# Ledger of designs, part 143: peptides against a protein of PDB entry 6DSZ

Target 1, 361 residues: chain A of PDB entry 6DSZ
Amino acid sequence: NYVVTAQKPTAVNGCVTGHFTSAEDLNLLIAKNTRLEIYVVTAEGLRPVKEVGMYGKIAVMELFRPKGESKDLLFILTAKYNACILEYKQSGESIDIITRAHGNVQDRIGRPSETGIIGIIDPECRMIGLRLYDGLFKVIPLDRDNKELKAFNIRLEELHVIDVKFLYGCQAPTICFVYQDPQGRHVKTYEVSLREKEFNKGPWKQENVEAEASMVIAVPEPFGGAIIIGQESITYHNGDKYLAIAPPIIKQSTIVCHNRVDPNGSRYLLGDMEGRLFMLLLEKEEQMDGTVTLKDLRVELLGETSIAECLTYLDNGVVFVGSRLGDSQLVKLNVDSNEQGSYVVAMETFTNLGPIVDMCV

## One batch from the design tools (peptide; made by RFdiffusion4, then SolubleMPNN)

Design b2_p17_2_s3 (from b2_p17_2, 5 letters changed)
Fold by OpenDDE base, seed 2:
Order: C-alpha cells, then structure tokens, then sequence
Structure b2_p17_2_s3 (fold): chain B 361 residues (1-361), chain A 17 residues (1-17)
C-alpha cells in the first residue's frame, strides 16, 4: 500500500492582504485550491503563521472590517457554495481560526454562470453580493449577531454579467457591473435595497463600452466611480466624469488581474496574460472648491513576472504575484529601472509543481 | 523553518453546534 502522500497544492488561485491576525499585523493570505495559507509580512519576508484546510476549493476570498471590529474578518466561499466568515484568534501560542458565521448559498434552481463565481463585499460592510447564477444576484446581509449566513436573491434582467463590484461613497449599497447583450457590452449600476429586497435605479449607466470590457474596479473616494478595463482601453466613469485611454501597450496581451496600491485609489497594479506588470495611475486635479477630480489616466510598464492569477501590494514596494500557471513570486518595485528598463526585481520564487492529478487508481 | 501547522477547519463541525 503506497500511501502516496497527496502533494500539497502549489498553484495559487487567490490572494488578499490586510490585517487578519491583528490590527497591527500586515498579512498575506493565499488560496491554493482547498488550502489557505496565512503569512505575516515582516522586514525579513513572509512569516508563515497558519495553514487551514477548507472543505472545498476556495472560489472567493475577501477581507473586510465591519464597524467595531478591531481587525479584518475573512469571507470565504467555496466552489460548492459553502460560505463562511472566519476570525483569527490567538491566545498565547494557541492559534484558532474561528467561524463567526457559515451557510450554504446554493440554489436549487439556476444556471451556474460561465464566467464563474463572483463574490464582492460592500465597502461599508452592509452586505456581501454574489453572482453565482445567470439572472440572479444573491445578497447576504452582514449582521454581527447572525451565526447563520442568510441570503436572498434579487433577479437581474442582465443575464450575462462579466464582472461586478460595489461602489464606494454610496448612501445605499450600489453595484456596478459589466454585462453583455446582443448589442454588445455595457456598464450599469443598481442600488440594492435590503429592506425591499430589490434593485433600485443606480446613479449612472454607460451603454456600448468596449466589446472586450472584462473587469470593473471600484474607485474609492475622493474620485469615486469605477474603472472599466478592456482589451484595448481603460475607462473611468463616476456619473459626472468620463475619461478613456487606449494605450497601445495593453493591446498586446489581455489584462487579467488588478490590485489597488494606494488606499485612495490613485494607483493600481495590472497583470496581463504574458506576465507583464503595469501601474495604472489616476492623476488628480484639485478644483478651486477643494473637490478632487480625475485629470487623466496613465499606464506604465513596470516589468515582467510570472503570469499572475492574482496580485497584491504588500508594503514598501513589495508585491506578491500569485500564479496558477507558473511560479508565484515576491517582487520588489524600484523607483529606478535596471539596465534592462525593468522596475521589477524578483525577491523570492515559490515553485509551482502543477495540478494535482487525481490519479484514480 | 517552522513547519506550517495545517489544521483542517472542519466547517461541518461548526454547523453541528
């Protein structure tokens, strides 16, 4: 009986950064199929703290901080629609991952969306939104005392949602999404009423965006609004201001992931299918009344990395490049380019041994 | 290098309480 020790998964399918272990610790959380790895970011590098086996492939992993929590909580949704909210607790040397809430959010009826599971959290922590099935938006209200995650569905008229985010700075929870219909791809917004369990008309819409518009980035205040990333263009819209750029350099390969660098949304990392790493910059214009508006968008090529499935800016110019197809990396962003014109230096490489082939023997 | 302690979080045990 050869006990083939099942090799631990090495392919990264998600990563997030935040303050999960404490209010002061900067953490990197890495999803590798059913495995969650928790690190503390230190001056010496990544310190492993805990590994957690999940009862299913991690499909969504998001950190959020409800009002009156001292540290971030972790929302996880599995590919089998098991949802949980996790809390890190440490008592001396004992480390516990506590489930604050859990639930199964699977519907008996629904077509699973071809673009996969999307999970988003309202920036004000009022709700979690889930796009699991075509024509449905699932809402999980966030309540402190609720140990059981209850959800309800709102019908979406738009059957083919490409990506969706909650917007910042909205009185009511507001989603912004790219959808496809027979006429092309469009952007729409809806307000989500928890009370009435319905959508209200959102603040804005944009019909006929780029045909390959694939990602929505919600932009924090003071800018607000959203960035729409396509194959050839990057577009900003906040209801009042529209700005689009079409830098030739992004046309060479599809942008597939992004991560916000600055809390105010002035910079974003972008990764493409060739492993190119970009910086997207939002240039500010201060108005005479003290309002901040977007002046321009700029994209800069930083260098090359492994093909990113996910990116997360840590601190001090250090970026984690989570790769599914290649080796994951810690990279350093430099202010000055090297002799090859790259601003990226690899600090550490994490070998990807490829997919676990379940040999059914 | 401290071996990362892999504990399986049994989400099913949390449902039984």
Amino acid sequence: as target 1 above (361 residues)
Amino acid sequence: KPSPFSEKVDLSKLLKK
Scores: peptide ipSAE 0.008, ipTM 0.445, DockQ to the pose 0.017
Fold by OpenDDE base, seed 4:
Structure b2_p17_2_s3 (fold): chain B 361 residues (1-361), chain A 17 residues (1-17)
Amino acid sequence: as target 1 above (361 residues)
Amino acid sequence: KPSPFSEKVDLSKLLKK
């Protein structure tokens, strides 16, 4: 009996940072197919804490902190539509990952979306939203006492959603999404009514955005609104203010991932298909009344990394570059460029042995 | 090096405690 020790997957398909192990710990969570790796971020680097085998490929991995929780909980959705909410518990040296809630959110009817699974969490932790199927938006209400994740569907008139996020600072949970119709790509917002299980009209829409608009970034307060990233343009909209830039440098390769650097949403990392790392900067203007408005958008090339599947800013200019196609990296962002004009220095490289086809025989 | 802390979490069994 050759126990083929199945090599552990090394390709990263998701990463998130937050406070999962404790309120004080900064964690990096890495999804590698069916494997979840939990690290504590330290001054000395990444300290491994736990590795968890999941029953399926991780498709969504998001940290969130419901009201009254001291630390973040982890939402995971697998490619087979198994959902769970996980909690880290430590008692002395004993470490347990506890399932707070679970459920299967698969529908018997629906066309799986070509752009794959999208999972989002309301910033106020009122609900989880899932785009699994065309023409459906699945809602999982977040209830602290519910051990069984129950979901319902709301019909989306827009059949071809490209990306969707919950907006910040909304009285009701509000989604912002890019969708495609025969006329092009558009941005729309909906309020989600848990009570009525329907969409209400959102605060704004923008018809005829860039034809290749592919990503929505929800911007926290004080700016609010969303950033729409395309092939040639980056657009900000918050209902009152619209601003677009078309920096030639982003046209060279498609931006495929992003991560917020500053809690206030003033800076974002952007990664493209060539492994270029950018900083998107939101320049603020403070009004006499204390309101903050967006003055301008700027993109700056930082340098090159492995091709990012996901990015996460950790702390002190350290970024984890999760790569599916190449080696994952810890990189340092510097204030000053090197002789080549790069602000990026590789600190650590994590060898990717390639896609382990989990032949579950 | 494989992390020594590899546990397969059976999501089905955690409910019966």
Scores: peptide ipSAE 0.008, ipTM 0.372, DockQ to the pose 0.017; fails the geometry check
Fold by OpenDDE base, seed 5:
Structure b2_p17_2_s3 (fold): chain B 361 residues (1-361), chain A 17 residues (1-17)
Amino acid sequence: as target 1 above (361 residues)
Amino acid sequence: KPSPFSEKVDLSKLLKK
């Protein structure tokens, strides 16, 4: 009797921070293939609360707070296109994960995108957007009373979407995306009409961005707009202002993940393929009328970590480094550098045992 | 020693060189 102790997955493929267990609790949620781990961030460290088995590999995991909800809900999409919205409910010592809504969003037609599944949520919680297939943008309207996740497709003329986000501060849900055509890579925006189930012209576009532009970061108010990260450059655009930097330090390795540190979008963590951790800073200029504009962009090297698949800032300078290729880490950011010029100190390391070959016998 | 999670870090000072 070989008790194959089914090793729990250890490779991290997603992480998010928010208020899932309560309005007051800070949570770290970690996706490890088919497993969701829920932690509470405490003064003593990470406290495990619940582990949840999913009916497939987690492809998208996003926290969002609809109007009138006291805490965040969790959207999950699996690699087999099973979508759900989850709620945490505690009654005394009893902990339940409630499915608020569920659906399968697979299409019978369409080419699955080579860059995989992208899932995004409108900051005002009007819809979920999904890039599952080339030339299609799937929309899931968010309605409180809808237990069944219904989706529709909007045709994208741009067949090769690299990354997509919803913008902040838009009257209508607005996407910003990097796409590739025979002329290079470009950035475009579209408004999404729920009523007409179509795209309208967005507020701005930027043709001929860097050839290796790979990520879009939506910037919250007061700045608004988006950051476009390439291999050699970082650009900001909000329709009115354009700013680009090309710091030599980022050219050494491709930036592969990011996470917002400040709610106002003044700082972002960036991780590259060598495990270097950067801070991207948006320097503000306050005008006489009280308007805040972007003055400059700056990138600073903080130090080295495990190669991040995902990053999330927790609190008090603590960052979770979710790694697929190496050990995940909790790291502390310090104000002062060490003798090596690093601002990063490893606090805890979570051993990655590698890909679990789920021999489902 | 206070837990590293309890230590407030003002990251705004990291970059005010």
Scores: peptide ipSAE 0.031, ipTM 0.726, DockQ to the pose 0.725
Fold by OpenDDE base, seed 3:
Structure b2_p17_2_s3 (fold): chain B 361 residues (1-361), chain A 17 residues (1-17)
Amino acid sequence: as target 1 above (361 residues)
Amino acid sequence: KPSPFSEKVDLSKLLKK
């Protein structure tokens, strides 16, 4: 009996930070193909807590906190369209990952989107949205008592959605998305009616954005709205305020991932295809009426890391760089740059052994 | 250039206790 110790996957395809093990613990969750790794972030570093094998490649991994939950729940969608909501439960020394809800959300009819699976959660935890197929937006209503994840589809007129997010501060769940048509790329918003199972007109739209607009970032209150990241430009829109920057430094390589640093959305990490790490800063202006508006956007080059598939800010300037193509890193951001002008220092490196070819023997 | 980081962040530890 050759126990082929199946080499554990090392390539990272997702990472999230939140309070999954407890309300007080800060966790790093790492998706490595079918494996979920759970860490507690400590002053001494990352403490491993649990590894979980999933019944498929993790395609979406998001933390969310429904009303009345003391800690975050984990939504996972696999590449085979198995959805689950997971809860961490510890009873003494026994650690269990409990499935709160599950379901298969695959459609029998539909063209899988070329840009892959997108999964998003409404900030108010009213629903999960899934872009799985062209011309369809799948909605999973979040109900606390329902162990079965039921979904329905809403038809999208926009067949080529590039990215989609739920907006913050909306009375109804509202999506913002970049889409492509024969005239170019555009940004549109829709309200999602759970009752009518349809889209209503959203609060704003922006036609003819940059041709290579690829990502939407939903911005929390007080700013609200969204950031649209392109190849050459970064734009902000909230219905009332529009602002665009075109920093030359971002033209050199495509930004491929982002992560919010501050809860209020004042700073974001950006990673590009060359492993450059940026800080996007939202400069606020306080109006005489006490409203906070966006004054300006700024991008600063922090330094170089492994090519990020995903980024997550932990705390105290520590960032996890999840890499698929290279070694993942725990990096420290310094207030002051080094002699080379870098703000980034590698703390730990996690060797990526490349794709595990499941040799089915 | 203003620091991209808050001056209040203690970068000496991963987390403040």
Scores: peptide ipSAE 0.030, ipTM 0.599, DockQ to the pose 0.074

Design b2_p17_2_s4 (from b2_p17_2, 6 letters changed)
Fold by OpenDDE base, seed 3:
Structure b2_p17_2_s4 (fold): chain B 361 residues (1-361), chain A 17 residues (1-17)
Amino acid sequence: as target 1 above (361 residues)
Amino acid sequence: KPSPFSEKVDLSKLLAK
């Protein structure tokens, strides 16, 4: 009996930070193919709490806190379109991951999008949005009493969505997305009507953005709006304010991931395909009426890490660098640069043993 | 150049040596 000790996956394909185990605990959740690892962030470092096997490769992993919940819930979508909402429960030494809701959201008809699965959650927790197939936006209404995740599709006229997010501060759930048509790449917004199961006109659009615009970042209040990241440019738009920068330093390598540092959206980490770590800074201007507007955008090179598949700011300048291609890292951001001009110091490295070939025996 | 980091790092949760 060869007990093939199935090697645990080490390549990271997702990471999130939040309050999953309790309202007070800061957690790091790491997706490694079919495995979910849950850590508590402590003064001493990462404390492992639980590992969970999922029935499929994790494609989406997002924390969210519905109104009236004391801690975050976890939304997971697998590559086989199994959706679940998970809750952490601890009773003494017993740790349980409870499925609050589940469902399969696969469509019988549809072309899977070439850019893969995108899953997003409305900041007000009204719905989950899924871009699974070209020309369709799937909506999962969030209802507390529903153990079965039911979804419906809204037709998108825009067939080639590159990235999509829900915006903050919108009366109705509003998506912002980059799409490509024969004329180039564009940004558009739609309001999502749960009642009518249709899109309404969104608050703004931006036609003819950079040809390689690849990511949308929804910016919290007070700024609102979105950041659009391309190969050569970073743009901000909120309907009233438009600002673009083209820092030469980002042209060297494609930015592939981002993570918000500050709750108010003043700073973001950016990672590129060369393992460069950047800080994107939103400079505020306070108007005479007390409104806060974006004054400028700035990008600063922090240093070099493993090539990030995902980034998550923990606390106290500590960042988890989730890597698929290299070793994952826990890094410290310093206020002052070292002699080499780097603000990044590796604290811990997690060896990536490469893709586990699922030996389906 | 202004530091890209907030000077007020709450060290209470992480790396409180």
Scores: peptide ipSAE 0.025, ipTM 0.561, DockQ to the pose 0.071; fails the geometry check
Fold by OpenDDE base, seed 2:
Structure b2_p17_2_s4 (fold): chain B 361 residues (1-361), chain A 17 residues (1-17)
Amino acid sequence: as target 1 above (361 residues)
Amino acid sequence: KPSPFSEKVDLSKLLAK
């Protein structure tokens, strides 16, 4: 009887940072297939707190803080469409992960999108949005007293959504998405009416973006709007201002992940398919009326890491590089470059043992 | 070229000197 000790998954497929264990703790949460690992970020490094087994592969993992919550809650959606909202609760030495709400959001009818599951949360915590199926946008209203996650669908005319985010600073929940049609790729916005369960016209659209536009970054106030990442270009749009750059350095490899560094959206980390790490910088211009506008976009190459599936800025220039294809890393960003021109120093490496080959014997 | 990093690093957590 060979007890094949099922090797724990090591490939990272998602990571987030926030204040999940307490209001004061900085946490790193790592999704490894069906496993959630919870760490506290300390001066000495990552302290493991809890591992949680999920009833399926984690497809979406997002932290959010509803009004009146002292700490972040965790939204998880599995690949089998099981949704839950989790709370960390510690009572002395006892650590519990409490399910605040749960539900299955699978539809009986629909074509699963080829680009996979997208889950997003409104910055004001009014709703969760899910792109699960072509031609549908699923909405989960966020209500504090609801233990059962209820969802409804809104029909999307745009059948091939590439990426979608909620915008910041909108009176109504507003999505911004890249979609593809026979004419190319485009950006569109919709307001989401919870009352009428329909889309209203959004504040802006941008037709004929770069053909390989693949990611939307929602930019917080004071800038607002969105950044669209392509193969050759990075564009900003907020309805009033449009700005595009085409730095040659990003053309060499496709940017595949991003993470916001500054709460005000002044800096973002970008990772490409070759493990290059970039900083995207939003340069500010203060107007005479005290309004802040975007002056320029700049991209700087920081260095090389493992190929990132996900990135998260922790604190003090430390970044977690979650890798599916290689070893995950903690890296330090330095103000000054080394002799090779790199601003990146590896601090810790987490061995990836590769996919668990279920040998069906 | 100005550093891509702001000088204001919160040294209170990871790798506080």
Scores: peptide ipSAE 0.010, ipTM 0.486, DockQ to the pose 0.073
Fold by OpenDDE base, seed 1:
Structure b2_p17_2_s4 (fold): chain B 361 residues (1-361), chain A 17 residues (1-17)
Amino acid sequence: as target 1 above (361 residues)
Amino acid sequence: KPSPFSEKVDLSKLLAK
């Protein structure tokens, strides 16, 4: 009996940072197909804490902190539509990953969306939203006492959703999404009513955005609103203010991932299909009334990395570059550029051995 | 090797040039 030691997957398909192990610990969580790796970020580097096997390929991995929780919980959705909420518990040297809630959210009827599974969490932790199928938005209400994740569908008139996020600072849970129709791509918002299980009109919309608009970034307060990233343009909109830039440098390659650096949403990392790493900056203008408004958007090239599937800023200018196609990296952002004009230095490289074709025998 | 996380980088200065 040759125990073929199945090589552990090395391709990264998701990463997130937060406070999962404790309120004080900074964690890096990495999804590698069916495996979840949990690290603590320390002054000495990444310390491995736990590896968890999942019952399927991880499609969504998001940290969230409900009111009254001391640390973050982890939402996972698999490609087979198994959902769970996980909690880290440590008692002395004993480490347990507890399933607080679970459920299967597969529908019997529906066309799986070509752009894949999208999972989002309301910033106020009122619900989870899932775009699994065309013309449907699935809602999982977040209830602390419910061990069974129950979901319902809301019909979405927009059949071709490109990306969707929950907005910040909304009285009701509000989604912002890019969709395509015969006239082009557009941005729309909806309020989600848990009581009526329907959409209400959202605070704003923007028709006829860039034809290749592909990503929505929800911006936290004080700015609020959303950033829409296209092939040629980056647009901010919050209902009252609209601002667009078209930096020539982003036209060279498609931006494919992003990560917020600052809690207030003043800076974002952007990665493109060539492995270029950018910083997107939201320049502030303080009004006489103490309100903060967006003055301008700026994009700066930081340097080159492996082609990112996902990015996450850790701390002290350290970024984890999760790569599916290449080696994942820990990189350091420097204040001063090197001789080549790069602000990026590779600190550690994690060899990607390629897709483990799980030959299910 | 210097601790990868010991040096605070003020990224705000990266973009002020």
Scores: peptide ipSAE 0.020, ipTM 0.662, DockQ to the pose 0.793; fails the geometry check
Fold by OpenDDE base, seed 4:
Structure b2_p17_2_s4 (fold): chain B 361 residues (1-361), chain A 17 residues (1-17)
Amino acid sequence: as target 1 above (361 residues)
Amino acid sequence: KPSPFSEKVDLSKLLAK
């Protein structure tokens, strides 16, 4: 009887930071295929709290805090379109991860998008948006009393969505997305009407962005708007202001992930396919009326890490580098560079044993 | 040595240079 001890997956395919275990705790949540690992970030490092097996590969993992919740809830969508909202509950020494809501959001009809599953949450927690299929945007209304996640589809005229986010500071839930048509790549916004189950015209659009524009970053207030990351350029747009930079250093390798450092959206980590770690800076200009506008964008090379599938800033310059292809890392960002000009120091490395082929024996 | 997690890194200075 060969007890094939199924080796636990080590490749990271998602990570998120927030306050999941309590309002006060800072957590790192790591998705490793079907496994969710929950850590508390402490002065001593990462403390493991719980590991949870999911009923499928985690495709989306996002923390969100609905109004009146004391701590973050976790939205998970699996590759098989099982959705759940999870809550951490602790009673004394007993730790439970409870399912607040669940549902299957698979459609019988639709072409799965080539760019995979995208799941986003409205910053005001009004809805979850899902791009699962071409030409469809799925909406899950967030209602506290509903244990069953119900979804509906809104038709997207844009069939080839590259990336999509909810914008901040919008009266109605508003998505910003990069899409491709025969004329190139474009950015568009839509307001999402939950009542009418339709899109309304969004606040702005930008036609003919960079041909390889691949990522949308929603920028919090006071800046608002979005950052569009391409192969050669980084652009900002908020409806009133447009700014683009084309730093030569980003042309060397494709940026594949990002994470916000500052709550106000002043800084972002960027990771590329070569494991280079960048800082994107939004330089502020304060107007006499107290309005903050974007003055400039700057990109700085911080150093090199494992090739990031996902990045998350923790605290005190510590970053978790979730890697699918290599070892995941905890790294420290320093104010001063080392002799090699790197601002990055590896603190801890988590060995990636490679793709665990779940051989169901 | 203080824990790497306890050291406050003012990253604002990283970018001001």
Scores: peptide ipSAE 0.028, ipTM 0.717, DockQ to the pose 0.712; fails the geometry check

